# Peptides against a protein of PDB entry 9GMZ: the designs that were tried, part 62

Target 1, 343 residues: chain A of PDB entry 9GMZ
Amino acid sequence: TGFPLELLTRPATERLAYFENYTVAHPRLKEVYEILMRTIAEPAGASFIFVYGASGVGKTTLRLRVEQKLTELALPKLESDRARVPVVGIEAIAPESRYFNWKEYYTRALITLEEPLIDHKFDYGVRGISRDNFGKINVESKVVAPALRRALENALIHRHPDVFFVDEAQHFGKVASGYKLQDQLDCLKSLANMTGILHCLLGTYELLTFRNLSGQLSRRSVDIHFRRYCADSPEDVQAFKSVLLTFQQHLPLAETPNLVDHWEYFYERTLGCIGTLKDWLKRVLSDALDREATTITLKDLQKRALSVAQCQKMFKEIQEGERQLSETEADVQNLRSALGLGA

## One batch from the design tools (peptide; aimed at target 1 P27 L29 K241)

Design b2_p24_4_s3 (made by RFdiffusion4, then SolubleMPNN; from b2_p24_4, 13 letters changed)
Fold by OpenDDE base, seed 5:
Structure b2_p24_4_s3 (fold): chain B 343 residues (1-343), chain A 24 residues (1-24)
Amino acid sequence: as target 1 above (343 residues)
Amino acid sequence: SLEQWEQEERDFELAREQLLAAEA
């Protein structure tokens, strides 16, 4: 079955929103989701979860799915504990400056934590933080980063989320010349330790640098690799084609386009990253809806495809990340063999 | 919703089965 046929009589905005909200439950997403949910439920003394993978692999989709599930599971308890927030998720934004802005990070985290219409009476003990009549947090420009950190620590302790998500966490690596990435990690570690809240950092393979820098974090972290689909694996190719067919059936167009016949072209321009694929199809769908087109053609796809140069750059970054992980896996096997544990 | 996710899983499995049948 495909999209609801009634969408064909609805405005373009509603048709596009349907596709934006539609997700494919593909094998890699399901696997990582199950591992992440299990780890959140039983962190076993871990303070951090690192989820790393290619840009556009679907990390944001994973986060949103976990946030939705944790919220659903918490609903019965939220009736009795009105102060609790089950999950908090923020996106680390690339600073306009070359350096990560902690003030902005803390402000966004506080705003996100207070968005639920829950317990509007909590005082963070910081002058210049107020709530409007709707309970929305307002932070005055005079409030300094250390004060915002204390406010966030107090809020996290009071709200007790099961996990604190930071998406695009590779942006923590954007440090000034002379500043150490270690200082950023120590700041995050301190926040996790002071609050007792599990942190999940989602990002690109650049997060591997965070893992390698702190032997102390490695003892208190769980690593999850969100892999892309690889063309050299028949099973991965079959899964990728199945994703294409699923999206094909859920494009709210009068005539179903044939995406599967072009699977090699889709793979070439997405590198097996389902998020990149969805974003591409969304752009093409938007164009088709604007033209009141009945279907999508190969020419429509080509107009919104990533350039070969973009794909080559992305592929180089992926290969470097996959290489580093492969070497780590080999090192683990070598260590196990050297310890007499066998393969 | 949980129902939406279950439907998405069914949609993917159906697509996989359709492809396997077409390639056979």
Scores: peptide ipSAE 0.625, ipTM 0.955, DockQ to the pose 0.858
OpenDDE base, seeds 1, 2, 3, 4: peptide ipSAE 0.618, 0.616, 0.625, 0.620; ipTM 0.954, 0.954, 0.956, 0.955

Design b2_p24_4_s4 (made by RFdiffusion4, then SolubleMPNN; from b2_p24_4, 13 letters changed)
Fold by OpenDDE base, seed 4:
Structure b2_p24_4_s4 (fold): chain B 343 residues (1-343), chain A 24 residues (1-24)
Amino acid sequence: as target 1 above (343 residues)
Amino acid sequence: SEEEWLKSEADFQAALAELQRQEA
């Protein structure tokens, strides 16, 4: 099974869009998806889900897939409850300043939550929040962060999403001091508690710092580790090669490139992160389509590969995250042994 | 879509099976 052959006669834009929209349902993505969907369905008193993993592992792809599935599952209920939004997802922006911009966060959350297609007008109880002629939410600059928070709390209560996603949530941790990080976590905790809405924070291993700082969040959080594929695992190598073969078959080119024979090079430059792999292949495909090339060569791949220095930096960040998790697992085993529960 | 997801899962499984046949 491969791409639709009719794409070869289509414009480069359509061919690229096909590949951009193509998602490989690889084992790690499927596993994390199933855990996340189960946790959303049965949070068991959790207020937070933390999904952490390497940059480029596919967290955004996971989020989008879950958002799609939750929307599909909610469709029958949305006919009876037109005020309901099944899911809301935002991406946290890296602050330009040493301080997280809560005003911007609340504004973006409100804009995302209040799609124009929602028939039911909601009174936010805040002056300076309006809908334009297209139903888009407009927030005036005069609206202050506490008012935006109240508006968001009210909107979340009224719209009752099954989950509130925050992608790139490690950006909450980019604060000038540890005290402000705690305050940020307390704000998020308060928002979740006041609304009763489950929050899912997706991010890098930097999210582990949030878990360690907030002993109170840990009591009401579920942790999901989105692992990369590891070259020391034969099963992971086989899965990674299978992803390469799948992408190879779904590149809309006249001649199917041989990606699998270069799997070690792909692994070296992606660290087993499928999102990084897909983004690399997108860049190379775009270049090939621009040149009206019939295939992709190793030279084409090399031109768009991450540098060794970039890979080394990413790998250090991964190793530190994996180390922290392994230490936590060891601590749990030590605690169990000390309690006489067995390891 | 769900259909696209199921298709992608099938594509991955087919790729896995093909690689296993080549390595055998």
Scores: peptide ipSAE 0.587, ipTM 0.955, DockQ to the pose 0.900
OpenDDE base, seeds 1, 2, 3, 5: peptide ipSAE 0.176, 0.311, 0.329, 0.325; ipTM 0.677, 0.859, 0.866, 0.862

Design b2_p24_5 (made by RFdiffusion4)
Pose (drawn by RFdiffusion4):
Structure b2_p24_5 (pose): chain A 343 residues (1-343), chain P 24 residues (1-24)
Amino acid sequence: as target 1 above (343 residues)
Amino acid sequence: AVAPFDYDEEETEEQLAELEAEAE
């Protein structure tokens, strides 16, 4: 398999768009996708899905793909319920203030729930907020956050989304003190519990500070780790080389450059993160198409790679996250002994 | 819009093994 040969006659813009739209279902992403879809289809009391992963591992692409896949299920379902959004997804806003702005979060979440059939919703629940009949949800600056949240709860329980996505969830950790971390997530837990809607939180390894704050949160959450490819296990190396081969075969050029020979350097400047690899390859391809190059050279790869210091910081954060998320038989035995079960 | 995921693990591994053999 490979890129369509017809693209050679087409201008560089078509090649670049093709490569941008190209995706690879590498094993780690496939497994994480399967686990996430299975858990969304049946939460069973869980009110959170944590998706931990390094920067550029593909959390956003996973969110987008699962959103698209779930939207397919909604079309047959719509014949039964005319007013139902299948999936709602938003991004956590990094606040300018010391603490996360819950009012802005509620405002944006309610805005994202705009539908053309707004007549079906009627009143949101609290005065001061309504659509301006121009397709835009208007909220009043005098409306307080408790009333806005109550309106969001009513809107969510009316629409009943399958899953609620909060991309970049590490921004929830912006707090004004050292004790507000548990409350920051308890508010979202209460919102999810009352609305009966699973809140799937995606973020980098900084999200691990939101892992196990309380036993209630521990039970109301499901951990999904989007592990990067590690050079320690040969199977992961084989998979990383294989992803490079797929990219080598699928980037539009006159002849396919050799990328497996340079797999070590790629791993050195990507740490196994597939998104970081694709971004680099797309940047190199764009640089090459400017000069109409027939192949990719190592010099081109080196020109637009990542700095050593940046990769050092990436690896430090990844090591800390993997160390925190590691699970061994020793932990299971310790828990067994402390529980008094024995063996 | 996200394109369908495109990857075949067993075929790609066989192709990589053949490529390594040729390089040797």

Design b2_p24_5_s1 (made by RFdiffusion4, then SolubleMPNN; from b2_p24_5, 13 letters changed)
Fold by OpenDDE base, seed 1:
Structure b2_p24_5_s1 (fold): chain B 343 residues (1-343), chain A 24 residues (1-24)
Amino acid sequence: as target 1 above (343 residues)
Amino acid sequence: MVSEFQYNEEEDLKRLEQLLAEAA
């Protein structure tokens, strides 16, 4: 089954929006989704979940799907408990300065947490936090980060989400010294402990450096590796081709393009990352719709492809991350061997 | 109003299973 044929008579904006909102339920996404959902349901005393993988592997898509599912599952209970928020998801912002902006983080978290309950006022216990006539949270410039933290703690305790998502969490690690990174980790740990709310940090392989700094977090953390598709695995290649086949059927164009025949080129320029593939196809579709084209060609793909230099840089970052994870597995085996525990 | 053109997880999962079965 492909896209609804009625879309061919609709404006370019609606055709593009259809493709943008369409998600392929590819095997790696399904696997990580199931693990994450189970871990959220039964955290077994964990305070943190770390989801790491390549940039463009699909972590944001994973988060959004889990948020949707948790919301759906909570709907029957929300009828009786109107104060509860089932899930909160934010994106961490790269700091413009050497220091992570905690004030901005807490402000965004508060806004996102209270957005579903705009009609239900909560007393944050902090002066300078108000709602406008449209229910939008306003934070006065005089409100300091410690006060915003206390407001967020109170709000999280009151709303009691099943999980707090932080996307692009590697941005917590962008500090000038390892000491500052530890302080940030301690702040997050303290927030999780004070509120009793499970935190899920999604990020690139840079998140591994952040995770490894705290031996105490290792006791209360669950790791989930969101892997890319690898060309050296026949099963992964077949899954990648199946994703291409699904995308070509869901491009709202008059003539179905043959993407599958060019799978090697798609792999070369996405490194097996489905999010990168989706973004590439979205750009190409937008160009085709602007030209009122009936299909997309290889030349259209080439115009919007990542450069070889960009792919080489991304691939080095992926290889370093995958190496660190493989070393961790080897380190476990070495530790077991050193402890006299058989392989 | 959920747009008629939004993601359907169940349909996409069934489609994936079908595609994987056809490719095997």
Scores: peptide ipSAE 0.010, ipTM 0.429, DockQ to the pose 0.122
OpenDDE base, seeds 2, 3, 4, 5: peptide ipSAE 0.011, 0.008, 0.008, 0.007; ipTM 0.365, 0.330, 0.479, 0.361; seeds 2, 3 fail the geometry check

Design b2_p24_5_s3 (made by RFdiffusion4, then SolubleMPNN; from b2_p24_5, 13 letters changed; failed a check: too like the target's own chain)
Amino acid sequence: MVSEFQYDEEKTLAELKKLEEAAK

Design b2_p24_5_s4 (made by RFdiffusion4, then SolubleMPNN; from b2_p24_5, 14 letters changed)
Fold by OpenDDE base, seed 1:
Structure b2_p24_5_s4 (fold): chain B 343 residues (1-343), chain A 24 residues (1-24)
Amino acid sequence: as target 1 above (343 residues)
Amino acid sequence: MVSEGVFDEEKTLEELKKLEEEKK
């Protein structure tokens, strides 16, 4: 099943939007989705879920799909409980300074939590937080970070989401000292404990460094590794080719391009990351639509590919993350062996 | 309308196998 053929008569903007909004189901996404959904449903006393994997593996797509599903499942209950928000999702911003901007974080979290046309009359218990005539949250410049934290705690308790998502959570780790990183982790831990809300942090392998700093989080955290597809696995290669086949069928072009025959080149320039692949194809599709082209060629792909140098850098970052995880697994086995527990 | 991307991974895998068999 391909794209709706009626799209060929539609404006380039609608054709591009179709492809942008199209999500390919693939084995790794499905696996991580099922684990995450089960963990949210039955957290078993966990306060944190860590979802880590390569940049461009598809973590944002995973988050959005889980948010959609949790919203759908909550709809029947939301009719009776109008104060409840089923899920909250934000993206952490890279700090411009040496310090994470907690004021901005709390402000964005409050805005996102209150964005649904929910009870317009929630009292945050903080002066200088208001809603405009359009229901948009306004935070006065005089409101300090501790006051915004208290407002967010009160809002989270009142709205009681099943999970609070933080995408790009590795940005919490971008601090000048390990001590500051611990303080940030303690702040998040305190927020989760004070509100009773499950937090899910999605990020790159840099999130592992953040996780390992708190021996106390290990007792109340669940880990989910979102793996890329590996070229040394025949099953992973077949899954990657299947994704290419699906994408070629869903590119709204007059002539279906042959992407599958170029699978090695796609793998070379995406490292098995489906998000990177989709973003690449989106750029190429945009160029093709601007030229009113009937199809895309290998030359069109090459013009928008990541450079070899970019791929080499990304691959080193992936290898370091995969190595750290492999060492952790080996350390568990070594610990078991040292304890006299059989392998 | 978010097109429910049908997780029809099985159908796509079957189509891929057919295409690979036709190239042999």
Scores: peptide ipSAE 0.034, ipTM 0.703, DockQ to the pose 0.591
OpenDDE base, seeds 2, 3, 4, 5: peptide ipSAE 0.029, 0.030, 0.032, 0.031; ipTM 0.685, 0.688, 0.697, 0.697; seed 5 fails the geometry check

Design b2_p24_6 (made by RFdiffusion4)
Pose (drawn by RFdiffusion4):
Structure b2_p24_6 (pose): chain A 343 residues (1-343), chain P 24 residues (1-24)
Amino acid sequence: as target 1 above (343 residues)
Amino acid sequence: EELEVYEPFMPGNLAELKEEDEEK
C-alpha cells in the first residue's frame, strides 16, 4: 500500500492535505481506543475516565476519532429521540487567575450544548440565560455560578449525552492553595453523579495529581494509560519501526525515502510518541515540498527536529509519569497481605 | 528484518474535524 500516485500531478497543497488527513492505527492507540469505547458503552457507575498520556501521544486524535465513531450510533437512535446530542466535548481553559474559573467552564460547557431545535429545551431552568434567536446562547454576567451550574445540570439531564469530554484536564489543577485539589475534582464528581453522565478526562501526565485523592474518587474513576512506545521491549521497537515504515510508504514524494535506517534518531527525538513523530514528518514534508524535493534527507529531518533540552524535559516528565503509573506483582501481594486474604 | 504496515485509523477527514473543533 501507499499514497495515491495521482497526487504527484496535483500541487503541493493537495499532498500536504493528504498527509495531514492520514492516520495510523498503531497497536497502542488501537488498544486504548478499544478500552475507551468499551468503557463508554458501559460505564456502570463510573463517573470518570482518566486518559493519561505523554504530550503528543495522540489523546486529542483519539478524542476526535471516538467522537466521530459515537456520532454514527446517534443517527439510528435519533429516530427515537429527536432531541439528543450523542457526545459533548470541550477543553479546560487555563485560567489567568490563581484558581480555575468554574463560572467560565460552566458557560462554555452550556454554550457547546447549542442545537438548532432549541425550542425542545424551552427554559434552561434559571432566568437570565437564553438563546438570542440568532443561534448563539447568551448568558448574563449577573448570573451566579450555582445557578449556571444548575442550568447546565438540567440541560445535560435533558439531552442525556453518551459521554462528556474534557480535553486538557490538567488545567483543573490550577488552584490557589495546597488543599483545594480534592475539592476541584469533587465538584466535577458531584456534577457527573447528579447528571448521570460519564465525564472522560484527557490530559498529560500532570493529570496524575488527580489520580487517587479519595476512595470515593478512586471507585468513581477508571484509569486508561496511553503508553508511549518504549525502547526497552523489543516488541515496542518493532512497532515503532513499523510505524515509520508506514509513514515512509505513505508520505507523498517522487520516491520513498528510507526512514527505518534512521529509526534510532527518530526515537531519540520523539520518545516513541506517534503524534510527535507525525508532526515532525509533516513539518519536514512541508519543508521539502517548498523546494520540490524528490526525497527526504537526514539534513532535512535535523533542520526541523526538536531541541535536546526539550526532549530531556519530555523524557523527565514521561519517566515520572511511568514510574507513578507502574504496577507490579509486589503491589498485588502487598495489597493481598494487608487485606488479610493471604495467597 | 520484517516489518508490518498498519491501516488508517480515521477516514481521512482529520483537518476538517480540527477546523470544526476550533470553531467551537

Design b2_p24_6_s1 (made by RFdiffusion4, then SolubleMPNN; from b2_p24_6, 11 letters changed)
Fold by OpenDDE base, seed 4:
Structure b2_p24_6_s1 (fold): chain B 343 residues (1-343), chain A 24 residues (1-24)
Amino acid sequence: as target 1 above (343 residues)
Amino acid sequence: EELQVFEPFMDGTLLKLLEERAKR
């Protein structure tokens, strides 16, 4: 099964939108999705979920699909409880300054909690936070970070989301010299504890540093590794080729491109990261549609590929993260052996 | 080597709405 053939007669914008909205249910995405959904449903006293993996592995896609599912599951209850927000998702922004901007974080979180459809005016109890006539939150510049935090705590308690997502959460670690990453985690931990809301942090392997910083967080956290496909695994190679086969059938072009024959080149320039692959194909599709091309060529692919230098940098970051995980697993086994617990 | 065609992961329409929300 491929794309609807009717798309070939539709505007380029509709054809591109089809592909943008198409998500391949590849094995790693399904696995992580199932684990994440189960953990959200039954957190078993966990306050945090850490989802870590390579940049471009598809963490944002995972988040959005979970947000979709949680929203769908909550719809029957939302009709009766108009104050409830089923899920909140924000992206952490890299600070321009050496310091994480908590004021901006709290403001964005508050704005995200204000869905346009929420008719229920909640008083945040903070001067300088108001809703306009359209229900949009306005935060005055005079409102300080501690007041915004209290407003967010109150909003989270009132709206009671099943989970609070923070994407690109490794940016919490980009603190100036002297601010410990631990202080940022303690702040988030305090927010989770005060609100009773489960937090899910999605990010790169830099999140692994968070796992090691707090023995208390480890007791209240669930770790989910979103793995890339590895070329040294025949099963992973087969899955990656199958993803290419699936995408080639869902590119709304008159002639189906043969992506599978170029699987090694796709792997070289994506490192087995399906998000990177999809974004690459989106760019190439956009170019092809602009030219009214019937298919995609290798030259079209090469024009929009990441450079070898970019791939080498990304690969080094991945290798370091995978190494840290492997060492941690070995340390656990060594600890178990040292405790006399059979391996 | 038998390659598989994977099924779509949910309907993309709601995803677009969520992505538009995330960009605001």
Scores: peptide ipSAE 0.355, ipTM 0.764, DockQ to the pose 0.685
OpenDDE base, seeds 1, 2, 3, 5: peptide ipSAE 0.324, 0.303, 0.339, 0.333; ipTM 0.761, 0.763, 0.772, 0.764

Design b2_p24_6_s2 (made by RFdiffusion4, then SolubleMPNN; from b2_p24_6, 15 letters changed)
Fold by OpenDDE base, seed 4:
Structure b2_p24_6_s2 (fold): chain B 343 residues (1-343), chain A 24 residues (1-24)
Amino acid sequence: as target 1 above (343 residues)
Amino acid sequence: ESLQVFEPFEDGDLSARLAEEAAR
C-alpha cells in the first residue's frame, strides 16, 4: 500500500501536503502514543506527564496525534457540553531574554484554549480580554501576567480539557538562576493544582534537569521516554529500515526511490529520529516536485542532509540524556537490591 | 529480515470537524 496514484496528476502543493500530513505509525511512536493516551485517560492522581526524547524524535507529531484522538473521542460529548474543550496544546517559546515570558505563555494558552468556534462566551473576569469580529481572543497589552493567569485558570476550569500540552517545554528551563526555575515549576504546579487539569510537558532531555529540580513534581508526575531507534539493537534497525520502506512507498513520485539501500546514511544523518527523517524527506520531496523530477536520488538526499557537525552536536545531547536516564535506572535497581526487593 | 510497511495514523481535519459541530 502506497500513496494514492491519483496524486501524480495533482499539483505539487497537493503532493507535498499529502506527505506532510502522512504519519508513519512506527513502533516507538505507537508505544508512546498508547502510554500517553492511557495516562491521560487514567492519570491516577498525577498532575504532570513528562514526555522527553531527542530533538526530532517525533514529540510534536505525538502531541498532534493525541490532540486529534482526544478531540475525536470528545466530539459526541461536545454536543451536550458546548463549553468544553477536549484538549489544548501550545508550544513554549524560547525566551529572547534570560527570563521566561509568563505573560506571553498565558496569552498563547488563552488564545489556543478559546477557539473562535466556541459559541459559549466565557467571561474571564479580566478587563482587556475580548473577542474580535471573527471570535478570536484578543489580549490587550495592558493586561498583566497575574491577571492572565487568573483568566487561564478560570478558562481551564470552565473548558475542562482532558490535558494541557506544552511542547518544547525545555524552554521553561532557560532561566538565569535555579531559583527562578523552581519558581516556574511551582507556578506550573500551582496552575495544575488550582485547575485540576493534567499538564503534559513535551521536550528534549533538558526536561530531565527540570524534573529533577522539583522533587515535589516527581511524586505527581508520570515519565514517558520517547526513545530514538538505536543502531546497536537489531530490532531497532529493522524498525528504522521499515520506516524507510514505508516512506519510500508514500513519496508521491512517479518512480519509487530506494531509500532502504541507504539506511546507514539515513541513520547517520538522523540518529534514529523519525521526525528528523521525515523533515529531511519533505525538503527533498519539495525540491524534486519543484524540478518536476520523477524520483529522488542520493545526490538530492545529500543536498538536504544535516551536516556531520550538526549530527555530532545532536548526538552528544542525546548521549548525555540517555546516560542520565541509565544512571537513574541503575540507581533505582541498586536501591531495590539494597532493600531486598527484586530488581 | 522481513521489513514491514507500517500503517499510517488516521488523518482528520480537526478544525473542519469542530466547524461542522459548531454549525449543528
Scores: peptide ipSAE 0.361, ipTM 0.691, DockQ to the pose 0.353
OpenDDE base, seeds 1, 2, 3, 5: peptide ipSAE 0.336, 0.355, 0.334, 0.344; ipTM 0.698, 0.685, 0.704, 0.695; seed 3 fails the geometry check

Design b2_p24_6_s3 (made by RFdiffusion4, then SolubleMPNN; from b2_p24_6, 12 letters changed)
Fold by OpenDDE base, seed 4:
Structure b2_p24_6_s3 (fold): chain B 343 residues (1-343), chain A 24 residues (1-24)
Amino acid sequence: as target 1 above (343 residues)
Amino acid sequence: EELQVYEPFEDGTLLERLAERAKR
């Protein structure tokens, strides 16, 4: 069990690409993947799925794996229905200004819906949106946000994806002074309702603020918590060490590095977030390959580690999110007890 | 403490192949 040994004779680019494309099916990722896939298959009237967890826990990896699986499952239907897009995924961009740029969001969503494999010309019903001879969407600068929204609604209805993913969705919460986060959620809710397309918002614990603001969204949303591994849980520590063991076997180096012996240092600098761990190892592997090194050392790891200050900041953000979740769970229990429903 | 080697998620090669086909 390990990387193909033939990679040791291959160019550094191929060796790095192997590790980049390698995804460990660790317990938390597998659990969340199964829940998410089930929810997409049977939304039971839900319009939204919220996937929240620490930065670097692996939400983007989860999204990409679900997108891949949904595409694979849809392939037989895509051969007959060339207009269909099985899944669409975008990353929300942090606004440069104090307000979320809806025009940019709609434009990016429209562009993402244009998979090159879609030969079918769709009329978006909006002047200034065209396809070139290569099927690429061109949006003229004169097209306003309301027109782009209508174009996106029409495109989503026509292409009928099983789910619309929005990664880094906490950026919807970055609203100008006087705008409510609720207004952004109502806009998204309206888009989901008008199109009949299930939306999945992936983000940090800042998404919990969205859950609390909309009692109406709560009835039409499914929540999925993507937990990090916690050092206070023996099971989580064992899983984290097992992830390190798995990665060390899949680093395409001549000598297998002993990552497991440094598990505490890895935990200190990743906070139990496997995405952060993988990105760290990618950087270290890249450096090792550039030097034609046979292995990686603790010094190599230290060179590419997040600073203690960065980890402390990230940990405070995680603790605040986990606290909010715990309080919400306690509030539910208190409410049940107050209602005379046995806890 | 028995550590486990976790299985890979099925190869992301399909999205890459689709993306590469899309660039051609």
Scores: peptide ipSAE 0.426, ipTM 0.750, DockQ to the pose 0.475
OpenDDE base, seeds 1, 2, 3, 5: peptide ipSAE 0.412, 0.416, 0.405, 0.419; ipTM 0.738, 0.737, 0.735, 0.746; seed 5 fails the geometry check

Design b2_p24_6_s4 (made by RFdiffusion4, then SolubleMPNN; from b2_p24_6, 14 letters changed)
Fold by OpenDDE base, seed 5:
Structure b2_p24_6_s4 (fold): chain B 343 residues (1-343), chain A 24 residues (1-24)
Amino acid sequence: as target 1 above (343 residues)
Amino acid sequence: EPLQVFEPFEDGTLLERLRERAAR
């Protein structure tokens, strides 16, 4: 079944919103979703989950779907426990300065944690943190990072989320020295330990640097690799073509475009990353709706495609990440062999 | 093998509705 045909009579904004909210349950997303949900339900003493993969593979989509599901599962309990927040998710922002802004991080985390209809006013015990008449947290500029951390620790303990998500977590690593990255990881580790809240860091392959920095984190972490679709795998090519087939049925246009016939071009400009594909199609759909076009053409696709130079850069970053993981897998096999464990 | 049409993930509308309710 395709998109609801009634959308063809609706405003362009509603048609675009339909496609934006539409998520394809493609095999890699489903697999990672199931692993992540199971790990959140049964962390087995883990304090961290690392989800790493290419930029545009769909990590943010994964996070949002898990947040939705955890919220849905918690709804019956939230009626009795109005203080509970089932999940909290923030996006790490690239610092304008060479240094990660912890004050901003704690402020965003507090705001996000208190966004749900929390009838119960929690006093954070910190001067300069207040709620407005709408219950929104206001943090005065005078509040220092250690006070915000204590407020966040208290809020996390009181709200008891099943998981704390940090998206774009590779931005922690953009601190010029490995030493400062360790300090940031130690800070996150301390927050997880003090609150007892499971942390999930989602990011690019640069997140692997975090994994390797602390042998203690490795003992208390679960790793999830969100792989792209690879053109050298017939099964992956078939899955990628099936994603194109699915999207073409869900573009709210009068005439169904033939995306599948152009699968090689789509692969060339997305590198098998479904998030990149969806964003591309969203831009093209927006342009088509603005022109009141009946369909999407190859020229429309070409107009909004990533440049070859962008794709080459992205591909180099992917290859380096995939190489590091393959070497790690080989090291595990070598270790098993050396221990007398069968391959 | 024939290409498959994948099912949608369930509608993200619940989280948005919860966020909208919290912002009101």
Scores: peptide ipSAE 0.291, ipTM 0.710, DockQ to the pose 0.477
OpenDDE base, seeds 1, 2, 3, 4: peptide ipSAE 0.264, 0.268, 0.282, 0.272; ipTM 0.724, 0.717, 0.711, 0.729

